Peptides against a protein of PDB entry 5T59. Designs and how they scored, part 2

Target 1, 112 residues: chain A of PDB entry 5T59
Amino acid sequence: TTPTMQSTSLLTEHLGYPPISLVDDIINAVNEIMYKCTNAMEKYLMQRNIIGKKDFSDEIKIGTAKLESLLENSVDKNFDKLELYVLRNILSIPSDLLEENRFRLLHHEKLV
Target 2, 90 residues: chain B of PDB entry 5T59
Amino acid sequence: EHIRFQRLVQVCNKALEESIRKLQSWEKIHECFPNYGQTREGIENLTVCQQQVIKLWSNLSRVEFDAIFHERSIEEKLNQLDDLINKARS

## One batch from the design tools (peptide; aimed at target 2 V11)

Design b1_p8_5_s1 (made by RFdiffusion4, then SolubleMPNN; from b1_p8_5 with E8S)
Fold by OpenDDE base, seed 2:
Structure b1_p8_5_s1 (fold): chain B 112 residues (1-112), chain C 90 residues (1-90), chain A 8 residues (1-8)
Amino acid sequence: as target 1 above (112 residues)
Amino acid sequence: as target 2 above (90 residues)
Amino acid sequence: SEIEELAS
């Protein structure tokens, strides 16, 4: 079930922020973490780029870039799923409560 | 009674676990460093790197996500939402 | 760990 405008408004009022803002925070955080991880990997290996008088710097740079791409693709896929699930099933108002009488009740409970 | 926050934590953990799965594959790691990984020292470096980055991923995500949940008061808000819904259905 | 330090 796709979130409705009414649901978004009610949740925004309840949360003090739009539901999407939480998802944005989560996604921004994981992206930051992702690049910190891949950057650290590259630095670690680049400090160990010489083995047996052979310089593997180019291979390390290419390899870490490939790993970054793999991780990036996986993060995008899985957190897109997360976004959909959170907005539809967690930060959501059941359809039966979006009816007029139940909608008013929710407002009343908040104000009391 | 309170279910939404638990679900949030679960789906976050699942997304994090699924995301890091490729890096947990030694085969995938080695494929990215075909010549480097043919050396003993290279294998050792890659092994340590893989282990440490996975731990880093786990630690950073735990700290950052907990901070987000706290700043957004999401556990409290989701519990309240559960309560409101249950009350409305009573 | 060293990776942790490099990420800082």
Scores: peptide ipSAE 0.638, ipTM 0.951, DockQ to the pose 0.937
OpenDDE base, seeds 1, 3, 4, 5: peptide ipSAE 0.085, 0.631, 0.084, 0.637; ipTM 0.940, 0.951, 0.940, 0.951

Design b1_p8_5_s2 (made by RFdiffusion4, then SolubleMPNN; from b1_p8_5 with E5K)
Fold by OpenDDE base, seed 5:
Structure b1_p8_5_s2 (fold): chain B 112 residues (1-112), chain C 90 residues (1-90), chain A 8 residues (1-8)
Amino acid sequence: as target 1 above (112 residues)
Amino acid sequence: as target 2 above (90 residues)
Amino acid sequence: SEIEKLAE
């Protein structure tokens, strides 16, 4: 089930904002959290870059970058699924109600 | 009767859990630091780092997502949507 | 934790 323009309009009126805006907030938040985590990891390890007489700074930088990339890919994959699910199954109006023009109930409740 | 908000919370938790799963793998972390992880101190540092970052991920996501849900009044709006749909079908 | 402090 794919959201329609009609459904989006009705939900926007109900929510006070477009449904996609909620998803955008969620995705923006997790991206921010992701980079905070990886940045903190790098800083933590770079403060501990020397073990004995060896300097592991280069390895730490490369390794942290790899972990960041790994996390980015996972976040993108899973939150793409989330976006589809939310827009199709949570922030949605059943098609049978749209077909019968019973979505008027959303407007009616606001006007009463 | 009210199901949409519960589903939203569930799918968010699932996405967060699946996203961090690879960082929960010690093998994957160690592979990124092959020489550093061959030292005792390196292993200790990586272990602490892994544990703390996973906790940070969980804590930050909880706080930020709750804030979003509150600011968007999404629980109330989804409950209202459930009620409207149920009313239309009865 | 230290990492929490580094993240903020």
Scores: peptide ipSAE 0.643, ipTM 0.952, DockQ to the pose 0.938
OpenDDE base, seeds 1, 2, 3, 4: peptide ipSAE 0.640, 0.643, 0.639, 0.638; ipTM 0.952, 0.952, 0.952, 0.952

Design b1_p8_5_s3 (made by RFdiffusion4, then SolubleMPNN; from b1_p8_5 with E8K)
Fold by OpenDDE base, seed 2:
Structure b1_p8_5_s3 (fold): chain B 112 residues (1-112), chain C 90 residues (1-90), chain A 8 residues (1-8)
Amino acid sequence: as target 1 above (112 residues)
Amino acid sequence: as target 2 above (90 residues)
Amino acid sequence: SEIEELAK
């Protein structure tokens, strides 16, 4: 099920921040890590760009760019799935607790 | 009882593992460096590079994600959420 | 590792 405005509000109150903020942190982190990895790969190989008398710098640059793209696509795909799952199934409130009586109970207990 | 944080960790690990899977393929790595990888020295360099970057991915992810979880107090908050839900259903 | 150092 898709998160509701009501559940988002309740979770924001509970967490002290909107649920999406956690997901944003995770996604931002993995993106940073991703580029650190690909950048390091390029640097590592560029320090080893000459074999014999042949300079492979151009091939290395193209190759690392391809790997970066490959990783980007995979990260985007998998963490989009993660976002959906987290917001729907982890940072979520069951529908039965969003009913009037249960809603009040949850809110009351939060304030107590 | 407490299930949400465990699920969060599991999904994060799964996403990280699935994301790095392509880089774990030697064939895919080699395809990106067709001529470089035809040399003995090139193969050695690519092999070491692949191994080290995969480890780097794992280590950085662990450190950064743990930091996020700590800063957001997410384990505690999710446990509390589980407790609230269970209490409401009792 | 060297890659770790390069990633800093």
Scores: peptide ipSAE 0.664, ipTM 0.952, DockQ to the pose 0.933
OpenDDE base, seeds 1, 3, 4, 5: peptide ipSAE 0.662, 0.661, 0.660, 0.662; ipTM 0.952, 0.952, 0.952, 0.952

Design b1_p8_5_s4 (made by RFdiffusion4, then SolubleMPNN; from b1_p8_5 with E5K E8A)
Fold by OpenDDE base, seed 5:
Structure b1_p8_5_s4 (fold): chain B 112 residues (1-112), chain C 90 residues (1-90), chain A 8 residues (1-8)
Amino acid sequence: as target 1 above (112 residues)
Amino acid sequence: as target 2 above (90 residues)
Amino acid sequence: SEIEKLAA
């Protein structure tokens, strides 16, 4: 089942923020962490770029860029799946509760 | 009784683990540095780099995600949601 | 670790 406008409104009222905002926080966080990791990798290896009088700077830059791309693709894939799962199965209201009398229950709880 | 927050933590951990899996592959790492990785010193540097970045990934993720969950009060909100659903079905 | 310091 796909989230409805009604469920989004009810959940927004319950959470104090739209459900998508939580997912956005998670995705933004992992993206920040990802680039911190890849940047650190490049810096670490660039400090160790010369071995046996050979300069590997170009190879290191290309290699770390490839790893960054690989990680980006994996993060995008897995956290897209996460977004769908969270919005559909965690931050969701069962269809049987999407009735007028059930809406009151959620609203009433908010007011108490 | 309360299931939604547990599931949130589980899917977050799974996504993090699956995302870093490629970097856990020595073969993938070595392929990105074909000549550098043919030297003893290069292998040592790559090995340490790989180990440290994986740990960094894990530690940063734990701290940042816990902060998000706290700031959004998501455990409390999801528990309340579970309770509301269970009450409505009782 | 050194990488942790580089990431900070």
Scores: peptide ipSAE 0.661, ipTM 0.952, DockQ to the pose 0.937
OpenDDE base, seeds 1, 2, 3, 4: peptide ipSAE 0.144, 0.659, 0.136, 0.141; ipTM 0.942, 0.952, 0.941, 0.942

Design b1_p8_6 (made by RFdiffusion4)
Pose (drawn by RFdiffusion4):
Structure b1_p8_6 (pose): chain A 112 residues (1-112), chain B 90 residues (1-90), chain P 8 residues (1-8)
Amino acid sequence: as target 1 above (112 residues)
Amino acid sequence: as target 2 above (90 residues)
Amino acid sequence: SSDRAIAE
């Protein structure tokens, strides 16, 4: 289903937070991990940048950064689909409920 | 009958697996370090990275998301939502 | 995105 304002309004009430807030926590979380991994990988190699008698510091900075940017694209790509797949299929509303009062059951839930 | 939350786990894992796939390929890894990878020690060091970075990627994401799913009680909110739409359709 | 704006 396509998201609507009633679903955002109702789901915000049921969840206690807007549906997008969960998606923010995920995207923001994975990004932090992405950089934590690359930074960890660069330091592992920089203290191993000299093999034999040659110094590969330049190649490592370029390589670690060249990898980081490829995840920035792939992660931004794959988690936007998640931002979409979730708001359409998981935090989702059918027509059975907004055509004939979903408000009854949510109000009914909070009380009885 | 409880089907929506398991989906949330499936979609998260699905996004992560695709997010890291290019790093599972030794080729693309060596492309970023062509000269460094032509040394024996370089090959050994790069192997230690991709295998550890993937493990770190999987573990950090696994722990946080399980935590985010807890702080927001999403498993319950969705289980309440799944079994609630059924009561409505009935 | 539009879906995000709706969700906000």

Design b1_p8_6_s1 (made by RFdiffusion4, then SolubleMPNN; from b1_p8_6, 4 letters changed)
Fold by OpenDDE base, seed 5:
Structure b1_p8_6_s1 (fold): chain B 112 residues (1-112), chain C 90 residues (1-90), chain A 8 residues (1-8)
Amino acid sequence: as target 1 above (112 residues)
Amino acid sequence: as target 2 above (90 residues)
Amino acid sequence: SKLREIAR
């Protein structure tokens, strides 16, 4: 179920930040990690670009770029799924609690 | 009783594992370096590179995700959310 | 390299 404006507001109040902010942090982190990994791989291989009398620099650059693209696609797919799951099933408020009488409970606990 | 944070950790681990799965395939790695991988030394370099990048992925993700969870106090907040929901239904 | 340094 798609989060409602009410649930977002309540969760923002509870968390101290919008629920999407957590997901953004996670996604930004994995993207950074991804590029660190691919960059490290390229540098490692480029330091070993000559085998015998052959220079494989061009092949290494193309190959690492392909691997980067492969990883990007996989990260995008899997963390899109993660985003949906987190927002729908973890950072969510059950529908039966999305009424005025139940909202008071959340507010009450915050104030106490 | 407290289930949301556990689920968060689980789905994060799953996403990380599934994301790196293709790089765990030697065939896919080798396909990207068809001539380089035909040399003994090239194969050795690719093997080490593959192993190390997977470890780097794992280590960096652990450190960074733990930092995020701490900075956002998400375990505490999710536990509180569980408690609120349980209390409302009691 | 960063790869070797952090991977261990």
Scores: peptide ipSAE 0.139, ipTM 0.941, DockQ to the pose 0.020
OpenDDE base, seeds 1, 2, 3, 4: peptide ipSAE 0.124, 0.120, 0.131, 0.133; ipTM 0.940, 0.940, 0.940, 0.940; seed 2 fails the geometry check

Design b1_p8_6_s2 (made by RFdiffusion4, then SolubleMPNN; from b1_p8_6, 4 letters changed)
Fold by OpenDDE base, seed 5:
Structure b1_p8_6_s2 (fold): chain B 112 residues (1-112), chain C 90 residues (1-90), chain A 8 residues (1-8)
Amino acid sequence: as target 1 above (112 residues)
Amino acid sequence: as target 2 above (90 residues)
Amino acid sequence: SELRKIAR
């Protein structure tokens, strides 16, 4: 189910940060990794751009750009799914526990 | 008893695996370099590049995600959350 | 690997 303001507040108190912050860290990390990978590919191939008497620099640039786009689309799709899953199923509080008793329990635990 | 952190690791691994899957296709790689890939040396370069980028993807993600999990103390926090929920249901 | 070196 969709996270509520109440659950977000409780989880923020428990975690010390909003649940979305974890997801943001993950997504930012994978994006950085993605561009590092594609950049490395381009540089590797550009160092090997001449085969025989032919210069393939333009083809390499276009090709690596296509691969970057492909990877970017895949990352976006899969990590959007991840975000939804994490926020709904991992960083979540069952609705039946969103009562006064739950609040007291969390409060008690953080004070101990 | 503790299930949330395990699930987090699983879904992260799944997302990473599915994200890189298309780059694991030689056909897709070759399609991006139609003339370059018609040369012996070009094929060799693309093959090495493909293999290395997949490994790089895996290694970088492992290091960075582990760092995030540590910095956010997420295993401990998720275990505590499991415990709290279980206690509330008892 | 070469890519690893480049990506540093």
Scores: peptide ipSAE 0.530, ipTM 0.951, DockQ to the pose 0.021
OpenDDE base, seeds 1, 2, 3, 4: peptide ipSAE 0.520, 0.525, 0.520, 0.512; ipTM 0.951, 0.951, 0.951, 0.951

Design b1_p8_6_s3 (made by RFdiffusion4, then SolubleMPNN; from b1_p8_6, 4 letters changed)
Fold by OpenDDE base, seed 5:
Structure b1_p8_6_s3 (fold): chain B 112 residues (1-112), chain C 90 residues (1-90), chain A 8 residues (1-8)
Amino acid sequence: as target 1 above (112 residues)
Amino acid sequence: as target 2 above (90 residues)
Amino acid sequence: SELREIAR
C-alpha cells in the first residue's frame, strides 16, 4: 500500500525525521560504497597494467567502466525495490490505525 | 512481537547480496578484460581483484549501514512502532 | 595493494 500523507506525518513525528530520509541515507551510502569499490578496482589493475611487453591500460579503463555500469544498474534495481518495501511494509501504519481515535494513541505516547 | 527492524536488516542484506552477485561471476569479470585475461598474470590479478572487491563491498556496507541505523535510532523507533500497533489492537 | 589494504 502506498504511504499516505497522514502516515508520513505521524511517522515523521515518531521518528523525528521523514521516513524517506532513512532510505536516502541507505541509498547514498551504497552509492558511495559502490564507487569506492570500482575506484579501488581500477587503481589496483592500473598498477598492474603491463604484462610482459604489453600495456593493457586502455583495456583496463574500459573494462572497469563496464563493471561500474553493471554494478550501478544492479544497485539501482535492487535498492529501488528496497525503497518500495521499506516505505510500504516497514515504515508504515496499518490502515485500521489511520483513524482519529488511533492517532491519539500515537500522540499520547509521544507526550508521555 | 518486534518484527520491523528484523525485516529492515533482512531486506538490506538481500539488496546488498543481489547487487554484488554479478561481480561474483568470473565469466562477467573476464568478459570485461578479454585480452588481459588471456595472460596468466592477468588472470591472477583479476582473481585477486574480484575477491578483494567483494570483501570490500561487504565490509564497507556493514560498517556504513550499522552507522546509519545507530544514528537514526531505527531499531528503537521500529520497536516502539510495533508496540504501539500491538497495543492499539489489544 | 590499495584494494587489499582497504578491504581488510
Scores: peptide ipSAE 0.194, ipTM 0.944, DockQ to the pose 0.019
OpenDDE base, seeds 1, 2, 3, 4: peptide ipSAE 0.185, 0.189, 0.180, 0.183; ipTM 0.944, 0.944, 0.944, 0.944

Design b1_p8_7 (made by RFdiffusion4)
Pose (drawn by RFdiffusion4):
Structure b1_p8_7 (pose): chain A 112 residues (1-112), chain B 90 residues (1-90), chain P 8 residues (1-8)
Amino acid sequence: as target 1 above (112 residues)
Amino acid sequence: as target 2 above (90 residues)
Amino acid sequence: SLLEEELE
């Protein structure tokens, strides 16, 4: 289903937070991991940048950064689909409920 | 009958697996370090990276997301939602 | 952002 304002309004009430807030926590979380990994990888190599008698510091900085940017694209790509797949299929509303009052059951839930 | 939360786990894992795939390929890794990878020690060091980075990637994301799913009780909110739409359709 | 676009 396509998201609607009632679903956003109702799901915000059921969840206690807007549906997008969960998606923010995920995207924000994976990005932090992405940089944590690349930074960890660069330092592992920089203290191993000299093999034999040659210094590969330049190649490592370019290589570690050249990898980081490829994840920035792939992650932004794959987690936007997640942002979409979730708001459409998981935090989702059918027609059975907004055509004939989903408000009854949510109000009914919070009380009885 | 509880089907929506397992999906959330499936979609998260699915996004992560695709997010790291280009790093599982030794080729693209060596492309970023062509001269460095032509040395024995370089090959050994790069192998230690991609295998550890992938493990770090999997572990950090696994722990946080399980934590995020806890702080927001999403497994319950969705289980309540799954079994609630069924009561409505009935 | 995508949610805002779909709601529009």

Design b1_p8_7_s1 (made by RFdiffusion4, then SolubleMPNN; from b1_p8_7, 4 letters changed)
Fold by OpenDDE base, seed 5:
Structure b1_p8_7_s1 (fold): chain B 112 residues (1-112), chain C 90 residues (1-90), chain A 8 residues (1-8)
Amino acid sequence: as target 1 above (112 residues)
Amino acid sequence: as target 2 above (90 residues)
Amino acid sequence: SLLDKLLS
């Protein structure tokens, strides 16, 4: 079941923010973490770029860039799945409850 | 009774674990540094780097995701959602 | 760790 405008509105009222905002926070966080990790890797290796009179700086830069791309692709894939799952199965309202009854319950709980 | 928050945590952990899996492969790491990894010191440096970045990934994600969940009050909100749905079906 | 220090 795909989220509807009605479910989005109800959930926004319940959460105090649109459901997508939570997903955005998660994705933004993992992206930040990802680049911190790859940046740290590059810096660590660049501090150790010379071995036996040979400078491996170019190889390190290229190699870390490849790892970054690999990680980036994996993050994109897996967190796209996460987004879909969260919005469809976690932050969702069963279709049979998308009636006046569910709406009333939400308001009732706010008043109690 | 309360299942949604547990599922959120599970799916987040799964996404994080699957995302870092490629970096857990020594073969993948070594392939990116074909000449550097032919040296003793290079192998040692790559080994340490790989181990530390995986730990960093885990620690940063735990801290940041917990902060998000707290700021969004998502456990409470999802528990309430479960309760509302259960009430509606009672 | 060393990587943590690099991020600080």
Scores: peptide ipSAE 0.127, ipTM 0.937, DockQ to the pose 0.018
OpenDDE base, seeds 1, 2, 3, 4: peptide ipSAE 0.071, 0.118, 0.099, 0.098; ipTM 0.932, 0.933, 0.934, 0.935

Design b1_p8_7_s2 (made by RFdiffusion4, then SolubleMPNN; from b1_p8_7, 4 letters changed)
Fold by OpenDDE base, seed 5:
Formats: structure tokens, sequence, C-alpha cells
Structure b1_p8_7_s2 (fold): chain B 112 residues (1-112), chain C 90 residues (1-90), chain A 8 residues (1-8)
């Protein structure tokens, strides 16, 4: 099920931050890691750009850019799925508990 | 009883694994460097590069994700959520 | 860890 405003509010109170903030941290982290990996790959190969009498610098730059694009597309796809799953199935409150009497339970546990 | 944090770890690992899968293909790597990969030294360099980047991906993600989980206290919070739900249904 | 060294 799709998260509701009530669910988001309750979870925000429980977590101390909106549920989406966790997902944002994860996605931002993997994006940073992704570019670090591709950057390192390019640097490594560019240090080894000349083989014999041939300079492969242009091919290396194009090739690493292609790999970056492939990785970027895969990251986007898989972490979009992750976002949906986390928000719907992990950081979620069952519908039967989204009632006033159940809300008090969460609130009560926080205060006690 | 506590299931949510375990699921979080699982889906994170799955997403990371699926994301790097294309770089695990030698064919895809070689296709990006068609002439470079026709040389002995080029193949060697690409092989090392492929192996190293996969390891780097794994190591960096482990460290960063663990840091996020710690900073957000997510294991504790998800366990508490499980407990609250179970209590409400008891 | 050749690539890792390049990042550090």
Amino acid sequence: as target 1 above (112 residues)
Amino acid sequence: as target 2 above (90 residues)
Amino acid sequence: KLLEKLLS
C-alpha cells in the first residue's frame, strides 16, 4: 500500500525524521560511491593509456563514460525499487493500526 | 519477531548487487574498450580495473550504509516499530 | 586496492 499522510506523520514522530530522509541518505550515498568508482577507474586506466606506440586516451575516456552511464542507469533502476519497497513495506504502519486508538499506542510509548 | 531491519539490510544488499552486475560482465567491459582490449597489456589493465572497482564498490557501500544506519538509529527504531505493531495485535 | 588508493 502507498504511505498515507497519517503514516508519515506517525513515523516521523517515531523516527525523529521523515521516512524519506533515510532513503535520501541511502541514495545519496550510493550515487557518491558510484562516481568515486568510475572516477577511480578512469584515473587508473589513464595512467596506463599508452601501450607500445599507441595512445588510447580518447578510447579510455569514452569507454569509462559509457561504463558510468551503464552503472548510473542500473543504480537508478534498482534504488528506485528500493525506495518504493522501503517506504511501502519497511517504514510502514499496517492499515488496521491507522486508527485513533492505535495512534495513541505509538504516542503513549513515546512519552513513557 | 523483529523483521523490518533485516529486510532493510536485505534489500540494500540486493540493490547493490543488482546495480554492479553489469560491471561484472567482462563482455560489457571489453565492449567499451574495443581496441585497448585487443592488446595484452590492455586486457591485463582492464582485468585489474574490473576486479578492483567491484571490490571498491562493495567496501565503500558497506562502510557508508553502516554509517547511515547508525546515525539514523534505524535498527532500534525498526525494532521498536515491530514491537509496537506486535503489541497492538496481541 | 589500487583504485582505493587513487581515491584516498
Scores: peptide ipSAE 0.341, ipTM 0.948, DockQ to the pose 0.018
OpenDDE base, seeds 1, 2, 3, 4: peptide ipSAE 0.339, 0.337, 0.332, 0.340; ipTM 0.948, 0.947, 0.947, 0.948

Design b1_p8_7_s3 (made by RFdiffusion4, then SolubleMPNN; from b1_p8_7, 3 letters changed)
Fold by OpenDDE base, seed 1:
Structure b1_p8_7_s3 (fold): chain B 112 residues (1-112), chain C 90 residues (1-90), chain A 8 residues (1-8)
Amino acid sequence: as target 1 above (112 residues)
Amino acid sequence: as target 2 above (90 residues)
Amino acid sequence: SILEELLK
């Protein structure tokens, strides 16, 4: 089930930030890492672009771009799943705690 | 008792592992460099490159994710959440 | 590693 507005509000109060902010940080980080990896790969191979007096620069550029695309697709898929799981199952409040008495308890515990 | 943070770590590791899986395939790597990979030296370069990029992926992600978790105090917050839930159900 | 150095 999708997180409710109430859950989001309570978690935001508890965390000090919206739950989605954590996921955003994670996704932004992995995207940055991804491009660092592919960039490094390209640079490494471009330093070794000539073999037997043949220049493979064009093939290297195309090949690394293909690998980048493959990695992008995989990252997108897997971290979309991660986002869904985290927001639904980790950064979530059980329905029984959304009742009035439980709601008060949560606020009370935060203040005391 | 405390389960949410461990699950977060597990899910992150799983996503990272599955994301890099394509690059762990030598066949996939070689397919991207069909002529370059037909040379001995090219194969050597690709082999090193593949090994290095996988390690780089792992190292960078570990450092960056740990930094995020620390900055967001997520372990503490998730432990507190677990405690609140357990207390409410006791 | 070699790739790490390339990022610097």
Scores: peptide ipSAE 0.439, ipTM 0.949, DockQ to the pose 0.018
OpenDDE base, seeds 2, 3, 4, 5: peptide ipSAE 0.432, 0.429, 0.437, 0.436; ipTM 0.949, 0.949, 0.949, 0.949

Design b1_p8_7_s4 (made by RFdiffusion4, then SolubleMPNN; from b1_p8_7, 4 letters changed)
Fold by OpenDDE base, seed 1:
Structure b1_p8_7_s4 (fold): chain B 112 residues (1-112), chain C 90 residues (1-90), chain A 8 residues (1-8)
Amino acid sequence: as target 1 above (112 residues)
Amino acid sequence: as target 2 above (90 residues)
Amino acid sequence: SILEKLLS
């Protein structure tokens, strides 16, 4: 189910932070990792850019950029799916528990 | 009983695995370096590079995601959420 | 690993 304001509020209280913050941390982390990986790859190959009499520096730069783009697209796609799933299915409260009586119960259990 | 944290780990792993899958393709790697990869030494370098970057991806993601989960106390919080929901339905 | 060292 789609997150509601009520669910977000309850979960924020429970977690100590908004649910989206967790997703943001995850996405930021993977993005950082992604660029670290591609950067390392480029550096590794650039250290090995000359084979025989030919300098492959330009090809390496272009090729690594292509791989980075490929990885970016894949990361974006897969972690967009992750975001939706986490917010809708993991960090979620069933609608039947969002009624007044149930809402109070959950809130009470946290505070007492 | 406790299912949410397990699901979180699963979907994170799936996203990571699916994301790196393209780099696991030698064909795609080679296509990015068509002339470099025509040399023996180039192939060797690309092979090592591919293997290491995949490992790097895995290692970095493990460390960083575990750190996030710890800092956010997400396992405990999700377990508590499961318990609260189950209790409310009983 | 070699790549990890390159990040340092």
Scores: peptide ipSAE 0.390, ipTM 0.948, DockQ to the pose 0.018
OpenDDE base, seeds 2, 3, 4, 5: peptide ipSAE 0.341, 0.357, 0.374, 0.386; ipTM 0.947, 0.947, 0.948, 0.948

Design b1_p8_8 (made by RFdiffusion4)
Pose (drawn by RFdiffusion4):
Structure b1_p8_8 (pose): chain A 112 residues (1-112), chain B 90 residues (1-90), chain P 8 residues (1-8)
Amino acid sequence: as target 1 above (112 residues)
Amino acid sequence: as target 2 above (90 residues)
Amino acid sequence: SYVYVESS
């Protein structure tokens, strides 16, 4: 289903937070990990940048950064689909409920 | 009958697997370090990275998301939602 | 294979 304002309004009430807030926590979280990994990888190599008698410091900075940017694209790509797949299929509303009052059951839930 | 939350786990894992796939390929890894990878020690060091970075990627994401799913009780909110739409359709 | 997220 396509998201609607009633679903956003109702799901915000059921969840206690807007449906997008969960998506923010995920995207924000994987980005932090992405950089944590690349930074950890660069330092592992920088203290191993000299093999034999040659210094590969330049190649490592370029390589670690050249990898980081490829995840920035792939992650942004794959998590936007998640942002979409979730708001359409998981935090989702059918027609059975907004055509004939979903409000009854949510109000009914919070009380009885 | 409880089907929506398992989906959330499936879609998160699915996004992460695709997010890291280019790093599982030794080729693209060596492309970023062509001269460095032509040394024995370089090959050994790069192998230690991609295998550890992937493990770190999997672990950090697994722990946080399980935590995020806890702080927001999403497994319950969705289980309540799954079994609630069924009561409505009935 | 790798596990990225687990259910409770």

Design b1_p8_8_s1 (made by RFdiffusion4, then SolubleMPNN; from b1_p8_8, 5 letters changed)
Fold by OpenDDE base, seed 1:
Structure b1_p8_8_s1 (fold): chain B 112 residues (1-112), chain C 90 residues (1-90), chain A 8 residues (1-8)
Amino acid sequence: as target 1 above (112 residues)
Amino acid sequence: as target 2 above (90 residues)
Amino acid sequence: SYIFVTPF
């Protein structure tokens, strides 16, 4: 089920930040890591671009770019799934608790 | 009793593992460097590179995700959420 | 950033 506005509000109050903020942090982190990995790979191979008097610089650049694209696509797909799962199943409040009396329980814990 | 944080860790690990899966394929790596990989030295370089990048991926993700979880106090918050839900149903 | 530990 898709998170409701009420659920988001309650979770924001509980967490101290909107649930989406956690997901954003995770996604931003993995994107940064991804480019660090591909950059490191390119640098490593470019330092070893000459073999048998042949310069493979162009092939290395193209090849690493292809790998980067593959990784990008995979990261996007898998972390989109992660986002949906986290927001729907982890950072979620059961619908039966989204009643007036149940709202008070969450607030009560904050106040007491 | 506390299940949400464990699930968070699990799905993060799964996403990371699935994301790097293609780079774990030697065939896919080699296909990107068809001529370079025809040389002995090239194969050696690609082998080391592949191993190193996978390790880098794993290490960086562990460090960064742990930092995020700490900064957001997510384990504590999710445990509290579990407790609140359980109490409400009792 | 390049942080590989190379055996070479």
Scores: peptide ipSAE 0.253, ipTM 0.941, DockQ to the pose 0.041
OpenDDE base, seeds 2, 3, 4, 5: peptide ipSAE 0.183, 0.189, 0.202, 0.193; ipTM 0.941, 0.942, 0.942, 0.942

